# Peptides against a protein of PDB entry 6UG1, part 40

Target 1, 304 residues: chain A of PDB entry 6UG1
Amino acid sequence: SNEERKRRKYFHMLYLVCLMVHGFIRNEWINSKRLSRKLSNLVPEKVFELLHPQKDEELPLRSTRKLLDGLKKCMELWQKHWKITKKYDNVGLYMRTWKEIEMSANNKRKFKTLKRSDFLRAVSKGHGDPDISVQGFVAMLRACNVNARLIMSCQPPDFTNMKIDTSLNGNNAYKDMVKYPIFWCEVWDKFSKKWITVDPVNLKTIEQVRLHSKLAPKGVACCERNMLRYVIAYDRKYGCRDVTRRYAQWMNSKVRKRRITKDDFGEKWFRKVITALHHRKRTKIDDYEDQYFFQRDESEGIPD
Target 2, 301 residues: chain A of PDB entry 6UG1 as posed
Amino acid sequence: SNEERKRRKYFHMLYLVCLMVHGFIRNEWINSKRLSRKLSNLVPEKVFELLHPQKDEELPLRSTRKLLDGLKKCMELWQKHWKITKKYDNEGLYMRTWKEIEMSANNKRKFKTLKRSDFLRAVSKGHGDPDISVQGFVAMLRACNVNARLIMSCQPPDFTNMKIDTSLNAYKDMVKYPIFWCEVWDKFSKKWITVDPVNLKTIEQVRLHSKLAPKGVACCERNMLRYVIAYDRKYGCRDVTRRYAQWMNSKVRKRRITKDDFGEKWFRKVITALHHRKRTKIDDYEDQYFFRRDESEGIPD

## One batch from the design tools (peptide; aimed at target 1 K112)

Design b2_p19_1_s4 (made by RFdiffusion4, then SolubleMPNN; from b2_p19_1, 13 letters changed)
Fold by OpenDDE base, seed 2:
Structure b2_p19_1_s4 (fold): chain B 304 residues (1-304), chain A 19 residues (1-19)
Amino acid sequence: as target 1 above (304 residues)
Amino acid sequence: MEDLIAELNELYNKMKKEE
């Protein structure tokens, strides 16, 4: 019905805001000065120097290579620190089906909210789920004065799915779900004027995204609970930016149709949500990023 | 969070009147 369509759209919007606020809160928690002091001690001086290379005036690419090597070594150090990777409780922050939402409304499941103190202890001990691990890795890079962003792929229920029963088959569902991350890191390369993508936990990869990312979910089974629609970046200065364009190969042709921003109302609404979560002034880094997104939109074109 | 929920409700109510 039209009513059920409206209900699913509204619930998607509400759920998206809750996810974006969750990302904002986790980004505040990883800025903890106590955590920063503890995590900086994990990074030896030689690795710190690689994270902060001098500008090579002859070949700036050499400086980028040093930064990439430093980031690789940081991923190795982080893996040594991280002792226990817990499985997610149920589906974690991956996408729920509409049936799961309806069933959850009937079950007063006490959502066991992780407290800030418990989070900081988990990161400090190296014990937690993959999301806590990624968030802790971003905290370690920030402790080393690296301009690292927390990235969150927000997974609200699919309001474009009007099926009554959206039950997923249980076989291997967890493995397919966790094949791609929900949280990752971006690092600013001041030499190339680009963001470097870092997944320290799931795929254990570093990439300089041009047209597509390895972190973008591929295949039907993986996309059931991880649909790339809202990739939100949270920086150390409480900036909030939609960076979906970086990771979406087909933003205009495919991704936009599954976003609330498919219509002018949804675009205006989503812009208000971003603005409410964006607590810093614009910088030259934002100008370079917007120029890159513009070039990506021109290169994709408008779908016929 | 409360402000964003309030704004969401306002926007939803506007949509419901425009449709």
Scores: peptide ipSAE 0.027, ipTM 0.634, DockQ to the pose 0.082
OpenDDE base, seeds 1, 3, 4, 5: peptide ipSAE 0.021, 0.022, 0.022, 0.027; ipTM 0.605, 0.600, 0.605, 0.607; seed 1 fails the geometry check

Design b2_p19_2 (made by RFdiffusion4)
Pose (drawn by RFdiffusion4):
Structure b2_p19_2 (pose): chain A 301 residues (1-169, 173-304), chain P 19 residues (1-19)
Amino acid sequence: as target 2 above (301 residues)
Amino acid sequence: SDLEFYKEMSLELVDSLEN
């Protein structure tokens, strides 16, 4: 019914707001001073110097390389620090079906509250699922004074799914791509470097294509790329989906609430509500990248 | 005020999802 269609659109908006806000508060917790000081001693002087390379006037590229080596070394040592990698209970934060949600609302059960202290304890011990692990990795980079963003792929239920049944054909297929990962700023190449230290264990300087965007019909059942939100040290919130969307204006726009005007205005209201800093020059360099990327997409196939 | 309200809802939601 058209009524159920409208409810799905609203609940989608609601769930999305909650997910984005969770990203905002989790990013706050990541900045915890007490935790940062402990995680900093995990980084040797050698690697620390690689994370803060000297300006190389003749060839800025060498500085970028040193940072990449540093980022690689950090990924490695984080693989060692993180001793216990849990499985997501049930579906984690991956996209859920309308049927699954209706049924979760029906069954109330018992849910262990988490809070901030328990999160900190888990990151310091090295116990957690991949989301906690990557988030802790970002906290470590920040304790070393690197401009690290937390990236979250918000996976609200699909408001474009009109079906009354909503059934699907696997765990391994869900976890192929991450919900959380990291970006780090390169002041020499003036670009954001994408880092996934937990799932794909890769570092990529995304230009026109990214390894992190999910592929194949089976894998996209639980992970439909729509809202890639970046949170930074100074409490910025930016929609960074353009970096990770091969066909943004075609494929992805149909799945976002921003396809109509009311949707874009509303979405902007939330981003602004979550962006608690003023514009820096880096924001401009990023907008330039996005503009170029937006113009290079062209006609679809 | 709205943001605080949503912070509370998000925490309850995530807890329910994680469990």

Design b2_p19_2_s1 (made by RFdiffusion4, then SolubleMPNN; from b2_p19_2, 11 letters changed)
Fold by OpenDDE base, seed 2:
Structure b2_p19_2_s1 (fold): chain B 304 residues (1-304), chain A 19 residues (1-19)
Amino acid sequence: as target 1 above (304 residues)
Amino acid sequence: SLLEELKKLAEELIERLLN
């Protein structure tokens, strides 16, 4: 019905705000000075120097390579630090079906929210789910004065799905779900004027995204609980930016149709949410990023 | 503040969803 369509749209909007606020809260927690002091000790001086290379005036690419090598070594150090990767108890922050949402409304189970103190302890000990691990990795890079962003792929229920959802109960459902991450890292390369994508936990990859990312979900089974629609970046200065354009090859043709921003009302609403979560002034880094997104938009073109 | 209300709503929603 039209009523059910409206209900799903509004519920999607509410859910999206709650996910984006969750990302903001986790970004505040990883800025802990106490955590920063502990995590900086994991990075030896030689690796710190690679993270902060001098500018090579002859070949700036050499400086980028040193940074990439430093990030690789940081990823290796992080794997040594992280002792226990917990599974998600259910689907974590992956996408729920409309049926699962309806069933959860009836089950008043008391969930124990992870407190800030418990999070900081989990990161410090190296014990937690993959999301906590990624968030801790971003904290370690920030502790080394690296301009690292926390990236969150927000998975609100699909308001464009008007079908009655069948149970996604399959033996491999968890493996397919976790094949691609929900959280990852971006690092600013001051030499190339670009963001470097780092997945330290799931795919254990570092990439310089031009047109496609390895982190973009592919295949029907993986996309059931992980649809690339809202990739939100949280920086160390409490900036909040939509970076979906980086990871979406087909933003205009495919991704936009699944976003609340498909219409003018949704676009204006979503801009208000971003603005409410964006707690810093604009910088030249934002100018370079917006220029890159503009070029990516022009290069995709308007879908016929 | 609006942010505090949103934080509380987010926590409550996450609690309901992660169960």
Scores: peptide ipSAE 0.027, ipTM 0.711, DockQ to the pose 0.725
OpenDDE base, seeds 1, 3, 4, 5: peptide ipSAE 0.028, 0.027, 0.028, 0.029; ipTM 0.717, 0.706, 0.711, 0.720; seeds 1, 4, 5 fail the geometry check

Design b2_p19_2_s2 (made by RFdiffusion4, then SolubleMPNN; from b2_p19_2, 10 letters changed)
Fold by OpenDDE base, seed 4:
Structure b2_p19_2_s2 (fold): chain B 304 residues (1-304), chain A 19 residues (1-19)
Amino acid sequence: as target 1 above (304 residues)
Amino acid sequence: SWLEELKKLSEELIERLLN
């Protein structure tokens, strides 16, 4: 019905706000001074120097290469620190079906929310799910004075899916779900004026995204619980930005149709949510990023 | 505050879900 379509749209919006607030709260937690002091000790001086190369005036690319090497070594150090990767409880922050949402509303199961103290302890011990691990990695980079963002791929239920039963019966459903991350890191390269993508936990990759990312879900089974729609960046100064354009090859043709921002009402609403979560002034980094997104929109063209 | 803005947005969505 038209009513069910409206209900799913508004529920999607509410769920999206809750996810974006969750990302904001986790971003505050990883700014803990106590955690920062502990995690800085994991990074030896030689690796710290690679994270902070001098500007090569002859070839700025040499400075970027040093930063990339420093980030690779940080990823290796993080793997040594992280002792236990726990499975997600159920589906974690991956996308739920409408049926799962309805069934969960009937089950008065108290969701055990992870407290800030428990999170900080988990990161410090190297024990937790992949999301906690990524968040801890961002905290380690921030402890080394790196301009690292926490990236969250928000997975609200698909309001464009009007099927009643969307039960996922596959034996490999968990493996397909976790094939691509929900959380990752971005690091500002002051030399190239670009964000570097870092997945320290799942794919264990470092990318300079041009047109496509390895972090973008591919294949039907993987996309059932992980749809690239709302990739939100949280910086160390409590900035909040939509960075979906970086990771979406087909933003205008495919991704936009599955976002609340497909219409003017949804765009205005989503801008209000971003503005409410954005607690810093605009910077020249934001100008470079917006210019990059503009060029990506022009290069994609208008879908036929 | 940002929290009040998010509260207002949430209330608006709840009202739209109930109607």
Scores: peptide ipSAE 0.117, ipTM 0.786, DockQ to the pose 0.078
OpenDDE base, seeds 1, 2, 3, 5: peptide ipSAE 0.029, 0.027, 0.031, 0.027; ipTM 0.717, 0.704, 0.714, 0.705; seeds 1, 2, 5 fail the geometry check

Design b2_p19_2_s3 (made by RFdiffusion4, then SolubleMPNN; from b2_p19_2, 11 letters changed)
Fold by OpenDDE base, seed 2:
Parts: sequence; structure tokens; C-alpha cells
Structure b2_p19_2_s3 (fold): chain B 304 residues (1-304), chain A 19 residues (1-19)
Amino acid sequence: as target 1 above (304 residues)
Amino acid sequence: SWLEELKKKAEELIERLLN
């Protein structure tokens, strides 16, 4: 019905705000000064120097290569630090079906929210789920004075799915779900004026995204619980930016149709949510990023 | 602040959703 369509749209909006606020809170927690002091000790001086290369005036690419090598070594150091990767409880922050949402409304399970103190302890010990691990990795890079963002792929229920029963049947449902991350890192390369994508935990990859990312979910089974729609970047200065354009090859043709921003009402609403979570002034880095997104929109064109 | 209420509601909702 039209009423059910409206209900799903509004529930999607509420759920999206809750996820975006969760990302904001986790970004505040990883800025802990106590955690920063502990995590900086994991990075040897030689690796710190690679993270902060001098500008090569002859070939700026040499400086980018040093930064990439430093990030690789940080990823290796992080793997040594991380002792226990816990499985997600149920589906974690992956996308739920409408049926799962309706069923959960009836089950008053007592969830024990992870407190800030428990999170900081988990990161310090290297014990937690993959999301906590990624968040801790971003904290380690920030402790080394690297301009690292926490990236969150927000997975609200699909308001474009009007099916009543979406049972996800499959023995491998968990493996397909966790094939691609929900949280990852971006690092600012001051030499190339670009963001470097880092997945330290899941795919264990570093990439300089041009047109496509390895982190973008592919295949029907993986996209059931991980649909690239809202990739939100949280920086160390409490900036909040929609970076979906970086990771979406087909933003205009495919991704936009599944976003609340498909219409003017949704666009204006989503802009208000971003603005409310964006707690810093604009910088030249934002100008370079917006220019890159503009070029990506022009290169994709308008879908026929 | 409205943001703190939103944080609280978001935490409660995430709690209900992660349950």
C-alpha cells in the first residue's frame, strides 16, 4: 500500500539517523587521549617517519609511496596487536530485512550497550568485533598525527523493497554478509591531494580509489545485507561528510534510486542530518574532495 | 540538546536493533 511505502520510508530515515549518530559517537570515542597515548606506542619511529615523509619536490609520488608503505606497516602492526576478532552478534550493523525488524519489535531482548569504557578497554587489549578493530586502527593512525577518517557504510533497511517477507535463507549467510566491511579508514595524502582507502581488518587492502573500490559489495548474496548507499566519513575534528560518490561506480544510475536523496524532500532532509553532524569549518581538503566528486559525477553522466 | 536526545534515541534504537 501507499501507507506501507510511507512507513518504510520514514523508518528508513529514522534508522539512518541512528546509524549516522552511532558513527559519530564511535568517532568521539576513538579521539580518547588515553587511548591515543597507548596506541602511539605500537608504532616504531621508523614507521612514524614513513607516515610523515618529506615532500619530494622532484617527484611527489615518492612521498605518496612512503606514506603507503607506512600505512602497510601500520596494518601489519595492527594485526599483531589484535588478539581476538569476535564474530558479530547476529548481523551486527549489517542490513536487516523488514521481517527481522518486525520480529525484533516483539522481542524485548535486553541488549547490553557497549559503554565507552568497555570500548576503550577492548581496543587497548585487542579484543573485539571487526568494527571495533577498524575503529581502533583509525585511533592508532590519529595517535600518530595522521589525518585519518572513520568511514561507515550505513545499512538502513531498504525502503525500496516492498516485499512483505524477505527471508534470507542460506547456510553461508554470515560469510556472504562479512565479505565486505561496514567500517574502514581513509587517510589524507597531502602530496597527491587525495584520500587513500584503508581496510585494515576485512580485506586487508590499501587502495587509491579512482573509479571503483574493492570495498564496494558485489554479487547478490553480499548485497542482501551490505548495500552501498550511505558511506559517511567522520574525521578527527568531528567533520561529517557523505563520501558515497567515491565508492559508488554507478551513483546516478543505481545508488541514488535506493537513497532517501532520490527526491528533493529526501535530499533536503539528508543535508540537514549531515549539517547537524558536521562540527567543523570547511577546509581546502573539502574543496579537493568536492572537486573530485564533481569530476566523478560528470564522468558518469546522466543515466539514460 | 536535541543532539544528545538523538544520541540517546539512537543508542536505544541500536540497542533494540542489535538485540
Scores: peptide ipSAE 0.035, ipTM 0.743, DockQ to the pose 0.683
OpenDDE base, seeds 1, 3, 4, 5: peptide ipSAE 0.028, 0.033, 0.035, 0.028; ipTM 0.696, 0.728, 0.737, 0.695

Design b2_p19_2_s4 (made by RFdiffusion4, then SolubleMPNN; from b2_p19_2, 11 letters changed)
Fold by OpenDDE base, seed 1:
Structure b2_p19_2_s4 (fold): chain B 304 residues (1-304), chain A 19 residues (1-19)
Amino acid sequence: as target 1 above (304 residues)
Amino acid sequence: SWLEEVKKLSEKLIEELLN
């Protein structure tokens, strides 16, 4: 019905705000001075120097290579620190079906909200789910004065799916779900003027995204609970930016159709949410990023 | 209705985030 379409749209909007606020709160928690002091001790001086290379005036690429090597070593150090990777309770922050939402509304299961103190302890001990691990990795890089962003792929229910029964059947449903991350890291490369993508936990990869990312879900089974639609970046200065364009190969042709921003009402609403979560002034880094997004939009073209 | 309540909650959350 038209009523059910409206219901799903507004529920998607509410759910998206809640996810984006969750990302904001986690970004505040990883800025903890107590956590920062503890995590900085995990990084040896030689690795710190690689994270902060001098600018090579002859070949700036040499400086980028040092930074990449430093980030690789930080991933290795993080793997040594992280002792226990817990499975998600149910689906974590992956996409729920409409049926699961309706069933959960009837089941008064009190979601046990993780407290800030418990989060900080989990990161410090190296015990937690993959999301906590990624968030802790971002905290470690920030503790080393690296301009690292927390990235969140927000997974609100698909308001474009009008099927009543959206039950997902299959023994491998969890494996397919966790094949791609929900949280990852970006690091600013001041030499190349680009964001470097770092997945320290899931794929354990570093990439300089050009046209496509390894972190973008591929295949029907993986996309059932992880649709790349809202990739939100949270920086150390409480900036909030939509960086979906980096990771979406087909932003205009495919991704936009699955977003609330497909219409002017949704675009204005979503901009209002981003503005509310963006607590810093614009910088030259934002200019370089916007220029990159513009070039990516022009290169994709208008979908035929 | 449930729809009006969800809309109102969404609007309220955005207002609370803007204030």
Scores: peptide ipSAE 0.031, ipTM 0.704, DockQ to the pose 0.061
OpenDDE base, seeds 2, 3, 4, 5: peptide ipSAE 0.028, 0.026, 0.030, 0.029; ipTM 0.711, 0.696, 0.723, 0.711; seeds 3, 5 fail the geometry check

Design b2_p19_3 (made by RFdiffusion4)
Pose (drawn by RFdiffusion4):
Structure b2_p19_3 (pose): chain A 301 residues (1-169, 173-304), chain P 19 residues (1-19)
Amino acid sequence: as target 2 above (301 residues)
Amino acid sequence: ETLPVMLEEAFEKAEELLS
């Protein structure tokens, strides 16, 4: 019914707001001073110097390379620090079906509250699922004074799914791509470097294509790329989906609430509500990248 | 077993932000 269609659109908006705000608060917890000081001693002087390379006037590229080596070394040592990698209970934060949600609302059960202290304890011990692990990785980079963003791919239920049944054909297929990952600024190449230290264990300077965007019909059942939100040290919140969307204006727009005008205005209201800093020059360099990327997409196939 | 709690906390905070 058209009524159920409207409810799905609203609940989608609601669930999305909650997810984005969770990203906002979790990013706050990541900045915890007490935790940052402990995680900093995990980084040797050699690697620390690689994370803060000297300006190389003749060839800025060498500085970028040193940072990449540093990022690689950090990924490695984080693989060692993180001793216990849990499985997501049930579905984690991956996209759920309308049926699954309706049924979760029905069954109330008992849910262990988490809070801030328990998160900190888990990151310091090295116990957690991949979300906690990558988030802790970002906290470590920040304790070393690197401009690290936390990236979250918000996976609200699909408001474009009109079906009354909503059934699907695997765990391994869900976890192929991450919900959380990291970006780090390169002041020499003036670009954001994408880092996934937990799932794909890769570092990529995304230009026009990214390894992180999910592919194949089976894998996209639980991970439909729509809202890639970046949170930074100073409490910025930016929609970074254009970096990770090969067909933004075609494929992805149809799945986002921003396809109509009311949707874009509303979404902007939330982003602004979550962006608690003023515009820097880095924001401009990023907008320039997005503009060029937006104009190079062209006609679809 | 934590997702409903996470959404509830985020919901309460969202009300503050959007007020």

Design b2_p19_3_s1 (made by RFdiffusion4, then SolubleMPNN; from b2_p19_3, 7 letters changed)
Fold by OpenDDE base, seed 2:
Structure b2_p19_3_s1 (fold): chain B 304 residues (1-304), chain A 19 residues (1-19)
Amino acid sequence: as target 1 above (304 residues)
Amino acid sequence: STLPVLLEESLKRAEELLK
């Protein structure tokens, strides 16, 4: 019905705000001074120097290569620190079906919310789910004065799916679900004027994304619980930015149709949510990023 | 609440953003 369409749209909006606020809160927690002091000790001086290379005036690419090597070594150090990777409780922050949402409304399952103190302890011990591990990795890079962002792929229920029953059956559902991350890292390269993508936990990859990312879900099974629609970046200064354009090859033709921002009302609403979560002034880094997004929109063209 | 309990801490702040 038209009423059910409206209900799913509004529920998607509410759920999206809750997810974006969750990302914001986790970004505040990883800025802990106590955690920063502890995590900086994981990075040897020689690796710190690679993270902060001198500008090579002859070939700036050499400085980027040093930064990339430093980030690789940081991923290796992080793997040594991380002792226990817990499975997600149920589906974690991956996308729920409409049936699962309806059933959850009837079942008062108290999930234990992870308190700030428990989170900081988990990161410090290296014990937690993949999301906690990624968030801790971002905290370690920030402890080394690296301009690292926490990236969250927000997975609200698909309001464009009007099927009554959307139950996902199958034992392989967890493996397919976790094939691609929900959280990852971006690092600012001051030499190339670009964001470097880092997945320290899931795919264990470093990318300089041009047109596509390895972190973008591909294939039906993994896309059931991980649809790339809202990739939100949280920086160390409490900036909040939509960076979906970086990871979406087909933003205009495919991804936009699955976003609340497909219409003017949704665009204006989503802009208000971003503005409410964006607690810093604009910087020249934002100008370079917006220029890159503009070039990506022009190069994709208008969908037929 | 129809929202997952894992988002309960975020819900309070989300309600403030929806006012």
Scores: peptide ipSAE 0.032, ipTM 0.731, DockQ to the pose 0.466
OpenDDE base, seeds 1, 3, 4, 5: peptide ipSAE 0.026, 0.031, 0.027, 0.027; ipTM 0.677, 0.723, 0.673, 0.673

Design b2_p19_3_s2 (made by RFdiffusion4, then SolubleMPNN; from b2_p19_3, 9 letters changed)
Fold by OpenDDE base, seed 1:
Structure b2_p19_3_s2 (fold): chain B 304 residues (1-304), chain A 19 residues (1-19)
Amino acid sequence: as target 1 above (304 residues)
Amino acid sequence: DTLPELLRESLERAKELLE
């Protein structure tokens, strides 16, 4: 019905705001001064120097290569720190079906929210789920004065799915779900004027994304619980930016159709949510990023 | 299942941020 379509759209909007605020709160928690002091001790001076290379005036690419090597070593150090990777409880922050949402509304389960103190303890001990691990990695880089962003791929229920039964049938549903991350890191390269993508936990990869990322979910089974639609970046100064364009190869032709921003009402609403979560002034870094997104939109073209 | 509590806390915080 038209009513059910509206209900799913509004529930998607509510769920998206809740996810985006969750990302904001986790970004505040990883700015903990107490955590920063502990995590800085994980990074040897030689690795710190690689994270902060001098500008090579002859070949700026040499400075970028040092930064990339420093980030690789930080990823290796983080693997040594992280002792226990817990499985997600149920589906974690991956996408739920409409049926799962309806069933959960009927079951008054006592949910356990992870408190800030428990989060900080989990990161400090190296004990937690993959999301906590990624968030802790961002905290470690920030402790080393690296301009690192927390990235969140927000997974609200698909409001474009009007099927009554949205049950997922499949062997290995958990394996397919966790094949691609929900959280990752971006690091500002001041030499190339670009964001470097870092997945320290799942794929254990560092990318300089041009047209596509390895972090973008591929295949039907993986996309059932992880649809790339809302990739939100949270920086150390409480900036909030939509960076979906970086990771979406087909933003205009495919991704936009699955976003609330497919219409003017949704675009205006989503802009208000981003503005409410963006607590810093614009910088030259934002200008370089917007120029990159513009070039990516021109290169993709308008879908026929 | 932490999600509905995360959603509640996030909703309360979202209200504070949108007010």
Scores: peptide ipSAE 0.037, ipTM 0.744, DockQ to the pose 0.853
OpenDDE base, seeds 2, 3, 4, 5: peptide ipSAE 0.037, 0.026, 0.030, 0.030; ipTM 0.743, 0.651, 0.682, 0.681; seed 2 fails the geometry check

Design b2_p19_3_s3 (made by RFdiffusion4, then SolubleMPNN; from b2_p19_3, 8 letters changed)
Fold by OpenDDE base, seed 3:
Structure b2_p19_3_s3 (fold): chain B 304 residues (1-304), chain A 19 residues (1-19)
Amino acid sequence: as target 1 above (304 residues)
Amino acid sequence: DTLPVLLEESKKRAEKLLA
């Protein structure tokens, strides 16, 4: 019905705000001074120097290569630190079906919230789910004075899916779900004036995204619980930015149709949510990023 | 963190941010 379509759109909006606020809170928690002091000790001086290369004036690419090598070594150090990777409880922050949402509303199970103290302890000990691990990795890079962002792929229920029963067949569902991450890292390369994408936990990859990312879900089964629609970046100064354009090859033709921003009302609403979560002044880094997004929009073209 | 709990905490915080 038209009423059910409106209800699903509204619930998607509410759920999206909840996820974006969660990302903001986790970004605040990883700025802990106590955690920062502990995590900085994981990075030896030689690796710290690679993270902060001198500007090579002859060939800036040499400086970028040092930074990339430093980030690779940080991923290796992080794997040594992380002792226990817990499975997600149920589906974690991956996308739920409408049926699962309806069933969960009826189940008043007392779920334990992860307190800030428990999170900081989990990161410090190297015990937790993959999302906590990625968040801790961002904290370690920030402890080394690296301009690292926490990236969150927000997975609200698909308001464009009007099917009643999307029972996902159980056995391969978890493997397909966790094939691609929900959280990852971006690092500012001051030499190339670009963000470097880092997945330290899931795919264990570093990439300089041009047209497509390895982190973008591919295949029907993987997209059932992980649809690239809202990729939100949280920086160390409490900036909040929509960076979906980086990871979406087909932003205009495919991704936009599944976003609340498909219409003017949804665009204005979503801008208000981003503005409410953005607590810093604009910088030259934002100018370079917006220029990159503009070039990506021009390169995609307008779908006929 | 189960998603329902994250949603409830985030809802309370979102209501404060959108108010």
Scores: peptide ipSAE 0.033, ipTM 0.745, DockQ to the pose 0.748
OpenDDE base, seeds 1, 2, 4, 5: peptide ipSAE 0.033, 0.020, 0.025, 0.029; ipTM 0.712, 0.631, 0.675, 0.679; seed 2 fails the geometry check

Design b2_p19_3_s4 (made by RFdiffusion4, then SolubleMPNN; from b2_p19_3, 7 letters changed)
Fold by OpenDDE base, seed 4:
Order: sequence, then C-alpha cells, then structure tokens
Structure b2_p19_3_s4 (fold): chain B 304 residues (1-304), chain A 19 residues (1-19)
Amino acid sequence: as target 1 above (304 residues)
Amino acid sequence: DTFPVLLEESAKRAEELLS
C-alpha cells in the first residue's frame, strides 16, 4: 500500500538517524585522552616519522609514499595488538530485513549497549568485534596526530524493498555479510590533497580511491545486508560529512534511487541531520573534497 | 540542538504510521 511505503520511508529515516548518532558517539569515544596515551605507545618513532613526512618540493608523491608506508606499518602493528576478534552478535550493524525488524520489536530483549568504559577496555586489550577494532585503529592514528576519520557505512532497512517477507535464506549468510566492512578509516594526505582509504581489519587494504573502492560491496549475497548508500565520515574535530560519492561508482544511476535523498524532502531532511552532527567550521580540506565530489558527479553524468 | 527535534519528528512520524 501507499501507507506501508510511507511507514517504511519514515522508519528508514529514524533508523538512519540512530545509526548516524551511534557513529558520532563512537567518534567521541575514540577521542579519549586516556586511550590516546596508551595507543601512541604502540607506534615506534620511525613509524611516526613516516606518518609525518616532510614535504618533498621536487616530488610531492615521495611524501605520499612515505605516508602510505607509515599507514601500512600501522596496520601491521594493529594486527599484532588485536588479540581476539569476536563475531558479531546476530547481524551487528549490517542491514536488517523488514521481517527481522518486526520480529525484534516484539522481542523485548534488552540489547546490552556497550558502555564507554567497556569500549575503552576492549580497545586497550585488543578484544572485540571488527567495528571496535577499526574504531581503535582510528584512535591509534589520532593518537599519532594523524588526521584520521572514522567512516561508517550506515545500513538502515531498504525502504525501496516493498516485499512483505524479506527473510534471507542460506548457511553462508554470515560469511557473505562480513565480506565487506561497515566501518573503516580515511586519512588526509596533505600532499596530494586527497583522502586515503584504510581498511585495517576486514580487507586489510589501503586505497587512493579514484573511480571505485574495493570496500564497495559486490555480488547479490554481499549486498543483501550491506548496501552502500550512506557513507558518513566523522573527523577528530567532530565534523560529519557524507562521503558516499567517493565509494559509489554509480551514485546518480543506482545509489541515489536507494537513498532518502532521492527527493527534495529527503534531501532537505538529510542535510538537517548532517548539519546537526557537524560541530566544526568548514576548512580547505572540505573544499578539496567537495571539488573532488563535483568532478565525480560530472564524470558519471546523468543516468539515462 | 536540532538533533533531538529530528529524532522526535522522525519517531513521531514512525509512530503515527505504526498505530
């Protein structure tokens, strides 16, 4: 019905706000001074120097290469720190079906929300789920004074899916779900004026994204619980930005149709949510990023 | 703070459609 379509749209909006707030709270927690002091000790001076290369005036690319090598070594150090990777309870922050949402509303199961103290302890010990691990990695980079963003791929239920039963069948559902991350890192390269993508936990990759990312889910089974629609960046200064354009090859043709921002009402609403979570002034980094997004929109064109 | 208002508005609209 038209009513069920409206219900799913508004529930999607509510769920999206809750996810974006979760990302904001985790971004605040990883700014912990106590955690920062502990995690900085994991990074040797030689690796710190690679994270902060001098500007090579002859070939700025040499400075970027040093930063990339520093980030690779940080990823290796993080793997040594992290002792226990827990499986997600159920689906974690991956996308739920409409049926799973309805069933969960009936089950008054008190979800044990992880407290800030428990999170900080988990990161310090190297014990937790992949999301906690990524968040801890961002904390380590921030402890080394790196301009690292926490990236969250928000997975609200698909309001464009009008099927009554959306149950997912299959023994490999967990393996396909966790094939691509929900959380990752971005690092500002001051030399190239670009964000570097870092997945320290799942794919263990570093990318300079041009047209596509390895972190973008591919294949039907992987996309069932991980649809790239709302990739939100949280910086160390409590900036909040939609960076979906970086990771979406087909923003205009495919991704936009699955977003609340497909219409003017949804665009205005989503802009208000971003504005409410954005607690810093605009910077030249935002100008370079917006210019990159503009060029990507022009290069994709209008879908036929 | 616009965030509580956005949550409340979104929640209210969701409740109005779940009733």
Scores: peptide ipSAE 0.034, ipTM 0.686, DockQ to the pose 0.065
OpenDDE base, seeds 1, 2, 3, 5: peptide ipSAE 0.024, 0.032, 0.025, 0.025; ipTM 0.678, 0.684, 0.688, 0.692; seed 3 fails the geometry check

